# Peptides against a protein of PDB entry 3S8F: the designs that were tried, part 162

Target 1, 157 residues: chain A of PDB entry 3S8F
Amino acid sequence: VLTLFVAVPSLMTAFTVAASLEFAGRLRGGRGLFGWIRALPWDNPAFVAPVLGLLGFIPGGAGGIVNASFTLDYVVHNTAWVPGHFHLQVASLVTLTAMGSLYWLLPNLTGKPISDAQRRLGLAVVWLWFLGMMIMAVGLHWAGLLNVPRRAYIAQV
Target 2, 166 residues: chain B of PDB entry 3S8F
Amino acid sequence: DEHKAHKAILAYEKGWLAFSLAMLFVFIALIAYTLATHTAGVIPAGKLERVDPTTVRQEGPWADPAQAVVQTGPNQYTVYVLAFAFGYQPNPIEVPQGAEIVFKITSPDVIHGFHVEGTNINVEVLPGEVSTVRYTFKRPGEYRIICNQYCGLGHQNMFGTIVVKE

## One batch from the design tools (peptide; made by RFdiffusion4, then SolubleMPNN)

Design b2_p18_8_s1 (from b2_p18_8, 8 letters changed)
Fold by OpenDDE base, seed 5:
Structure b2_p18_8_s1 (fold): chain B 157 residues (1-157), chain C 166 residues (1-166), chain A 18 residues (1-18)
Amino acid sequence: as target 1 above (157 residues)
Amino acid sequence: as target 2 above (166 residues)
Amino acid sequence: DLLAKFLEFLSQAALAAE
C-alpha cells in the first residue's frame, strides 16, 4: 500500500525533473526530440552524477512496484533480486546524488573552484561508479530470478 | 519574463506527462510479462493459522520430530516443521517421491526462512504463525533447506535436509 | 555517444598515467 501510494508522486517528480532538463537543454541550444539531451552540461560531474542516479532509479522504481505486488513478490522475495533493487535505489540514486552534491558543495564551501584535472577525475569516478552499479544490479536481479537466495553464501546456480 | 518561462516549462511538462502515461502502460506490460513467465507453480497463500511459540516445543504436532510426518491420504502427507536457532526439525525430513506434501512450518523463537533448493518453496517463518506450503517432489534425492532470513549468529550455518525417497 | 566519449576519456587518461 505504501509503495503504491508513493509511486504516483514519485513518477510526477521524475517527469517534472525530466521536463526541467529538457527546458534547460533547449535553452542551451538543443533542438529536436532528443537534441536537448546532448546540450546538457555533461562535462560537470555535479550534473552528471545525479542524472546517472536518476537513470538507475528508473528500473529500481519499476522493481519497487514488482516487490510490492502480492503475486510478483513471491517470485523475488528474499532472493538476490532484493539486494539488486536496494543497490539501484540507495547505492545508485542516493549515493550518486550525494556525490554530485559534493562536487558542487565543496568548491563553494572552500571558495576554491575545482581544477580541470579534478573535474575530469570526478567525471571518471561518477561514470565508473554508475557502470559498476549497473553491472552488479543486473547480476543480482538475474541471480534473483534464478532463485539465488538472499542472506545466504550458497546457491545451486 | 517569468510568464514566458512558466508557459514554456508547462509545455514540456505536458509532453512528459503524456509520455508518463505511455510508460505506465509499458510498466504494466512488463509486470504482466514477469507474472506470465516467472509465476508458474506459485503456491497460494493459505489460511492464517496461529500457534503459541512458547509451548510449540512441548505439546502439539511439532513437539515430537518422530511424529512430524503424518500421512493424511494414500499419496498425501503433512509435515510439521520447526525452524529454530539454528536448524530445522525433523532433520532430515523424509518424504516419498510423487506424494503431495503439505508443510506446516512455525518457529519457537525468532523469524526464520524456509527456502528449499531446487524448488519454489520460499517462505518466511514467524513465531506464532504457521506457514503452509504445498509441494510435490517429482525427483528423488536430497533437497537442502536454507534459512534466508537473518536470525542470529548461527544464521549462515542453519541448514536442513529433505530426503525424497523413491 | 556518451559512452564513446567516456571510453575516449579513459583511453586518454590511461595514456597520461603511463
Scores: peptide ipSAE 0.012, ipTM 0.735, DockQ to the pose 0.023
Fold by OpenDDE base, seed 1:
Structure b2_p18_8_s1 (fold): chain B 157 residues (1-157), chain C 166 residues (1-166), chain A 18 residues (1-18)
Amino acid sequence: as target 1 above (157 residues)
Amino acid sequence: as target 2 above (166 residues)
Amino acid sequence: DLLAKFLEFLSQAALAAE
């Protein structure tokens, strides 16, 4: 149970980022408890991508706590649950952050702004990536709870 | 100005940090609740038992697959299982239905998995260490053992069978 | 043309999801 306290720094980081998002949203005119979310620049793939990554990281992080728990890990260890977990962490957060970084970095490096078409395509890419990742992750976690083994091509279900 | 911005950021950070701490306690509570209410299937951690992986095939209880199943009491058995590249021994493992089975599993070579389909038996097998799992098979039939830890080129084909006799 | 239409569809869907 004490292992759960290892998650504190990560939680602090996550919610500090959330705080920054709220601050930014409010600076952009968002008001109320949730209005700041709508005020964020959702039309920019450089912004949307890492934010979607963060959203995927939430259940992944929670799962990380489970995986780190001695007793709960007994249930999920070396099942499809584990791949579900790190796909949220790596293929969601890290990958989407990288994607978002590219949408910011390339225009700045080349000195050429992205076209509106490129912007829209970028939004489509990151949203589809996120959607696919969530579907896969949910499926893998579900399969893991059904005792589908990791690193095996066969399963009882 | 900078001062106002700093105060605002600090306020939001404090709020979200408070939320994070609250969530931490929720997680702890959920874990505690789960442990308190779902203990029936939990196999307690056993005492650390070490073996020499270099000699485990030649001497000791794992050396002879024909002697791997040992009756230790009325309706109680200990099964000494080797997980190796790439299979299990004995194979099949034959045990009676309804008997309390203690699996003692180790490896002579590399890390393997021991995942028994249809059961909650799922442990890693480390060379030099003995994994102990206690289980009672309620239904007769065949239970497949799956290696769920990568162990080399033949990993994907590494299977065993437990035959539960009526 | 079909690809372009498909990409446009996806872009619109993405925007709608925001």
Scores: peptide ipSAE 0.016, ipTM 0.770, DockQ to the pose 0.022
Fold by OpenDDE base, seed 3:
Structure b2_p18_8_s1 (fold): chain B 157 residues (1-157), chain C 166 residues (1-166), chain A 18 residues (1-18)
Amino acid sequence: as target 1 above (157 residues)
Amino acid sequence: as target 2 above (166 residues)
Amino acid sequence: DLLAKFLEFLSQAALAAE
């Protein structure tokens, strides 16, 4: 219990970000319990990418608690579970944040806005990336729980 | 406007903080459930047992593969296993069905993995330390040992076999 | 409902791992 309380500050920070998103959505005219979500700029890949990264990071964070738990870590350690966790944390949040940053940075550096075609392509890229990461992550976590080993080309299942 | 915005953010933050606390309890509950369903065969942390990796091949219980399987009781055995680049000894490990097996595993060289297919045995093996795993094989047959920790160029081919006899 | 499904998933995984 005491060890798990270490996660409290991290959760506080994470949900502060969520609070900021809600605030932003409401400033953009969102109403109700969930209307603020729709009001966010989902047409901007620079926004969508890091948000999708955050969404992937949430279950990854939960997995982090599992991995940090002594008894549970014994179950999942060096199984496919671990790569699944990595892909949620690194290949999801970090990578998508980098992608989103690029979509913001390049127009600012060049002084030229991205074209509509580039914007749509960017949206397609980040959504497809997220979808692929989620499929792979779920598969890896599932395989890990089925005791598929990490760093092996063979499996018992 | 800045002050109003700050107050609004704080209000939302309070709501999300409450949610965060709720999620904490959900996580604890999920962990508890997982433990309840996966605790079979889990080995608790014990006293650290050390060995000299530079001499483990020459002296002690790991030195002779022919003497690696030691009967410690009527239905209890201790098996001294070396994980090395790139294999295991003894290989195969022969144990009787239904007996309680205590594996004592160490390495003379680098870190290896000891993952036994069809079981929940999965530990890292560190030079200088002895990993202890307790397991009872209920089914006869062959169980493959897989190295799941990268240990060099031959890592992918590092396998062992446990033969459980009726 | 989502929690129930997740718990069921864990249960199935546990059974498969044995």
Scores: peptide ipSAE 0.015, ipTM 0.769, DockQ to the pose 0.026
Fold by OpenDDE base, seed 2:
Formats: sequence, structure tokens, C-alpha cells
Structure b2_p18_8_s1 (fold): chain B 157 residues (1-157), chain C 166 residues (1-166), chain A 18 residues (1-18)
Amino acid sequence: as target 1 above (157 residues)
Amino acid sequence: as target 2 above (166 residues)
Amino acid sequence: DLLAKFLEFLSQAALAAE
């Protein structure tokens, strides 16, 4: 019930962020319905990381509604589905946002910008992290639907 | 310039808010559809029942594992199961194939899980509360009970067995 | 309003499961 009550304001916040991204993209010269996306600074890991986190948070948020649904929870509760949800929310959004923040924070604290090599490495790290997390999350959700339990080293499948 | 920017932001926000509302309705519709058409989940049976976890081992229907399986009808049974640190009682649980089984599960100590492999039986077991689940085993054989709620140092070794006889 | 009705539906379903 609590999750469902917070779902609406969370969605509003998420789409407000999306609106901000659209505005930023259009200010950077993006045009059309989706051209603003391409205009965003995809060469900056401090930007890419939290955006990828937001993308991972979308299915995670939907899963949160499922987990909070009384009847549907009977299917997914204490299965691998739940860890899948956690990894999307914590290991995707929170972790990637932290990574992105670090890429911004360290240069500002030290007064020294990151090198081009460090920037490229950072991009590789966050993209690979996101890819791995999506694979893991899909696998965990799939396993959960197949009744694989959490907190157990054995399963019927 | 500031006013123009503000107006532009507002326009984008309005568009995205409209989209958000549409998506909200889609999600609600999908959940409602799933609930209305899918019955693969565990259906809770019975009403809320409470017991004293401090005496459940000494008196009552859970006290004697030899009396745990009670025939309540021609093809109906009630099984009184204890989940404890670290196992299940009785073990094994023997029931006939095709019979309607009502599991009455409680714990004398801490919270445990009751997850039966090969079935959709998956409930938490709370001390002082009786978990009730109804199931009919269509296939004979052995079904393993797994604890999927952390309950202590021996949690990973906490298993039981249901033997379904022809 | 629709959300409220949906939540009420879920609440009633939960109560019925007790």
C-alpha cells in the first residue's frame, strides 16, 4: 500500500527529470521528437551513469508496484525476483548515480580535470556496469518467475 | 529570456506529465488484467489463527508428529507442520496423491519459510501465527521443502520432504 | 480517483484473503 501511494509522486518526479533532459537537449541543438536525446552529453560519464541508472530504474519501479501488489506478491515473494528488483534499484540507479557523482566531484575537489583516457575508461565502466546489471536483473526476474527461491543455494530448476 | 525559458520548461513538463498519467493507467490496467485472469498464485486458505509459540511443541495439534496428518474428509487432509531451527516436523510429511491438503504451519522460535519445490506453495511462517495453505498434489513423488527466510546459522541446511503416495 | 479505486480493490482482495 505504501509503495503504491508513493508511486504517483515518484512517477511525477521521474518524468519531471525527463522534461529537464529534453529541455537541456534542445538547448544543445537537438530537434524533433527524439533529436534532443542525441544532443545530450553522452561523452561525459558523469552524465551517462545517472541516466543509465534512471533507465534501469524504470523496470525496477514497475517491479516495485508488482511486489507491493498483494496478490502478485504471492507469486514473487522470497523468490529470485526480489533480488532482481533490488539490483535494479540499488545496484543500478543508486550505484550508477554515485559513480556519476564521483566523476563530477573528484575533478572539482582536486581542481584537476580528468584526462581523456580517464573519461573514456569511465564511459566503458558505466556502460559495462549497466549491461551486466541488466543481464543479471533479467536473469533474476526470470528465475523468480520460475519459482527459484532467494536465500537458498538450491532450486528445482 | 528567463520568461521564455520558464515557459518552455513548463510546456515540456506538461507533456511529460500527460505521458506519465497515461503510463500510470497502462500499469494499473496491466496489473488488473493479471489479477483478473491469472490464478497461478498461492491462494490463502482459512482465517487468521494464532497460537502460543512457547507451548505449541507440548500441547495441541503440532505436539505429536505422528498425529500431524489428519484426515478431515474422504479425500481431504489437514497437516500440522512445525517450522523450527532448523528443520520441519513431521519429516517426511506423507500425503496421498490427489487429495486436498490443508497445511497448517507455525513456528515455535523464529520466522521461517515454507517453500515447496515443484509447487506454488511459498509462505512465511511466523511464531504465534498459523499459516494456512491449500494444495492438491497431482503427481506422486518427493517434494522438498526449502526455507527461504533467513532464520539463523543453520538456515541453509533447513530442509524437509513431502512424500506423495499413489 | 481511479488509483484510489484500484487501491481499494487491492485492499478488499487482501481482506478477503484473511
Scores: peptide ipSAE 0.006, ipTM 0.724, DockQ to the pose 0.020

Design b2_p18_8_s2 (from b2_p18_8, 8 letters changed)
Fold by OpenDDE base, seed 4:
Structure b2_p18_8_s2 (fold): chain B 157 residues (1-157), chain C 166 residues (1-166), chain A 18 residues (1-18)
Amino acid sequence: as target 1 above (157 residues)
Amino acid sequence: as target 2 above (166 residues)
Amino acid sequence: MLLEKFLAFLAAAFAAAL
């Protein structure tokens, strides 16, 4: 119960970030319930990368609640489910945030803006990374539910 | 500008916090669904039990593999299993089909895993603690035990077998 | 045959994503 309670402040933090995104989108002229999403700067890899990380973090966070559950952890512990969770939390959110940070930081430090070609390449990289991570993560979670073990080179076929 | 931004963000936070609470309930529902669909047939059982890992091989119910399977009642057995670097004892573990089996698993050395293929039996085995899991094998045959917790150089080859007899 | 199912799933997902 106490462990599951940790999900509350985590969710609050996540949705505070979402609130910031809504504010930003509305400042950029977005209207209505969802129009603010379209108004966000989807042409900037420094923005897109961490946002995609956040999107991956949603199912990862849900998995965190599962992993923190005593009864459910029994089912998923040391299965492929756990690497699936890690890849959403670390290899998606953290990694994409790092990528996004670089797309902002390097131009800022050098004083040289990225070229349009570099911008487009950056967008391609983060979208492809996100897509690949989602496929792999879904597969790992699925395999975990099928009782494929973690840290083993073999599994029941 | 920062103050205005903070005030505006706070206005949206109320809605998002409400949404977060709703999502919390969704996750609880998903937990309930997962429990209903994926935990059938496995009952984590027992209170936390402790054992001295330095003497577990010498005395007590884990000391003799030949006495590891104990009938506790009609169609009920307790199996005392040691997970060690790098294997299990007894090996094989022989149990009757349809019997209620209580596995009592511990380690004399390092942390291991006890993952039984074809079942939902999957527990960590900690030195000094006894892992308890209750299971009934409905189908006869051989079930492989896999160590899914890294335990050293022989980890990848650490296997056991449960033989379920008709 | 969990491994084969898993690999098939990954292959199908990859193909669908392209």
Scores: peptide ipSAE 0.022, ipTM 0.756, DockQ to the pose 0.022; fails the geometry check
Fold by OpenDDE base, seed 3:
Structure b2_p18_8_s2 (fold): chain B 157 residues (1-157), chain C 166 residues (1-166), chain A 18 residues (1-18)
Amino acid sequence: as target 1 above (157 residues)
Amino acid sequence: as target 2 above (166 residues)
Amino acid sequence: MLLEKFLAFLAAAFAAAL
């Protein structure tokens, strides 16, 4: 029980970020319960990448609670579930944030804006990355629940 | 207007914080539900049992693989297993079908895994500590033991076998 | 149903962004 209290500040932080996104979307003219989402700059890979990372991080965070739970961790520990969790946390959020940061940083460092072609390519890259990571993560979590071991080249299923 | 913006941010934060708290309760409820519906086969942690990894091969119940399987009751056995670089002892482990098996697993060298395919047995094995796992094999046959904790250059080849006899 | 709606939203966002 005490361990699960760690989730409180984490969730508070996460949803504060969400609040910031809602505010930003509404500043950009978004209205209604969900209209603010559409108003966000989805045409900018520097924005899309970290946001997709955040979306992947949500189920990863839920998995973190599972992994931190004594009885539930027994089920998933050292199975494919664990690398599934890793890929949501590191290969999704961290990596996509890094990718997004580059789309902001490089134009600033060079003093040159990215071309429309580069922008579109960047969007394709981050969306494809996210899609691939989600497929992989779902597969790994599923395999983990089927008792596929971690760090083994052979599996029961 | 900075003041208006600040108030708006606070309003959104309050809403999302409320949602955050609601989600926390949802997660707790999901955990509770999972525990309530899927408690079968859960192996609770036992008391800490220690052993000297430097002498475990020379003396004690792990020293002789021929004496590793000990009948403790009419339908109960204790199996003293060593996980080492790079294998298991005894190998194979022979146990009868339908008997309650208590595995006492330790390591003389480094940390290993003890994952038995076809079962819910999956524990880490630490030098100096005895891992205790209780299981009853309902089906005869061979069950593969897999090391799922990296233990060195031969890790990928570290397998054992449990043979369940009728 | 909720998951399907969310996936549809993501697909729509993808299409709109490209």
Scores: peptide ipSAE 0.018, ipTM 0.755, DockQ to the pose 0.059
Fold by OpenDDE base, seed 5:
Structure b2_p18_8_s2 (fold): chain B 157 residues (1-157), chain C 166 residues (1-166), chain A 18 residues (1-18)
Amino acid sequence: as target 1 above (157 residues)
Amino acid sequence: as target 2 above (166 residues)
Amino acid sequence: MLLEKFLAFLAAAFAAAL
């Protein structure tokens, strides 16, 4: 009940954020249906990190609805599917948002801007983290659907 | 200026709301797909049954492993299983192939898991409650029972066996 | 069983990541 109750407001929030991103991208010169995406500041790890987190959160949120369904939870409960869901929600969205926040916060607290090298390194870290999380999450969800149990070192597959 | 900005924002919001509706259908489709392709059948929930975990080892149908498998019909059995730290009782559980087995599982101590490999049997076992699962083993052989709920130091080694006889 | 397919998937994913 709680999950389904918060699902609709969360979706509304997600799409309002997306609308804001589109508006910002168009203000930056983006045109067309998707051109605004390219116009966003993809050279800034403080921007890229939370956006990638949001992208990972989408399938995780869908999984949350699955986990909250009586009929579907029977299939996935206490399997590797569940930690897959956790890693999308916590290890992607929360962690990437925290990482992105640091790329903004530390320069502002110290008064020292990040160097170009630090910026590039930050981008690499964020993208590699996202990619790794996606690989692991897909693997865990797949394993869960194959009835691999969570909290066990063995599997029949 | 503010009016123009408001209209622009509203237009994008409307677009994304339309997209959200489309995504809703995608999610419904994914749910339907998952349900259709990955469920071998939902085990119906049984009646909520309670038991005293402090006495379940000493008296009642779970007390004697030798009497744990009860024939209730020509091809029907009830198996009274204890999940405890750190194992299952009886172990092994011996049942005939093709028989309808009703597992009645409880715990005398902490929460455990009861996950049978090669089957869709996967339930949590709570002290004071009886978990009921119905299953028919179509293939003879050994099926491993795995605890998939952390229950202490011996959790990782907590296994049981169901032996299905021809 | 399906482990080989999973391992192949992981290998492909890691190769694509590098």
Scores: peptide ipSAE 0.014, ipTM 0.734, DockQ to the pose 0.024
Fold by OpenDDE base, seed 2:
Structure b2_p18_8_s2 (fold): chain B 157 residues (1-157), chain C 166 residues (1-166), chain A 18 residues (1-18)
Amino acid sequence: as target 1 above (157 residues)
Amino acid sequence: as target 2 above (166 residues)
Amino acid sequence: MLLEKFLAFLAAAFAAAL
């Protein structure tokens, strides 16, 4: 019940962030319904990481509503579904946001910009991390729906 | 220019908020549809029942594993199960195929899980409370009970067995 | 059986990603 109440303001916040991204993209010359997305700084790991985190947070948020639903929780509770959910929330959004923050913070604190090689490596790390998290999350949710328990090293299925 | 920018931001926020509300309704509708079709396999909860975890092993229906399976009707049974550190009793639990089984599960010590593989039986077991689950085993064989709630150093080895007889 | 399917899924996903 409480999670459902939190879901509404969380969605509002998430879509406000999306609105800010649209505005930023349009200021950078993006036009049309989706052209503003392409105009965003996809060459900067400090930007890409949090955005990928937000993308991972979308299915995680939907899963949060499922987990908070009393009747649906009977299906997913204490199954691999639950780890799948919080890996999207923590290991995707929080972790990628932290990674992105470091790509901004360290150059700013040291006064030295990252090299082009470091930038490219950072982009690779962020994208690979996101991809890995999505694969694992899909697998965990799938296993959870097949009634694979969490906190158990074996399953009959 | 600042005023123009502010107005533009508000317009985008308004559009995205409308989209947000629409998506919220989609999610609610999806949940409602899932529940309405009864495809989720919801387990009915029994009445809230409380027990004294300090005496449950000595007194009452959980005290004797040999008497844990009680026939309550022609094809109906109640099984009084204890989940404890680190196992289940009775073990094995023997029940007939096709019978309606009411599991009444409690714990004398800490919180445990009661997850029966191959079924949708999956409940937490709290000391001082009785978890009630109703199920009918259609297939004979052995069903493993797994603890899916961390309960201590032996948690990973906490297993039980339900034997469904023809 | 599920473990093998999961491993196959992971292998396929990583192969597709690389």
Scores: peptide ipSAE 0.018, ipTM 0.729, DockQ to the pose 0.022

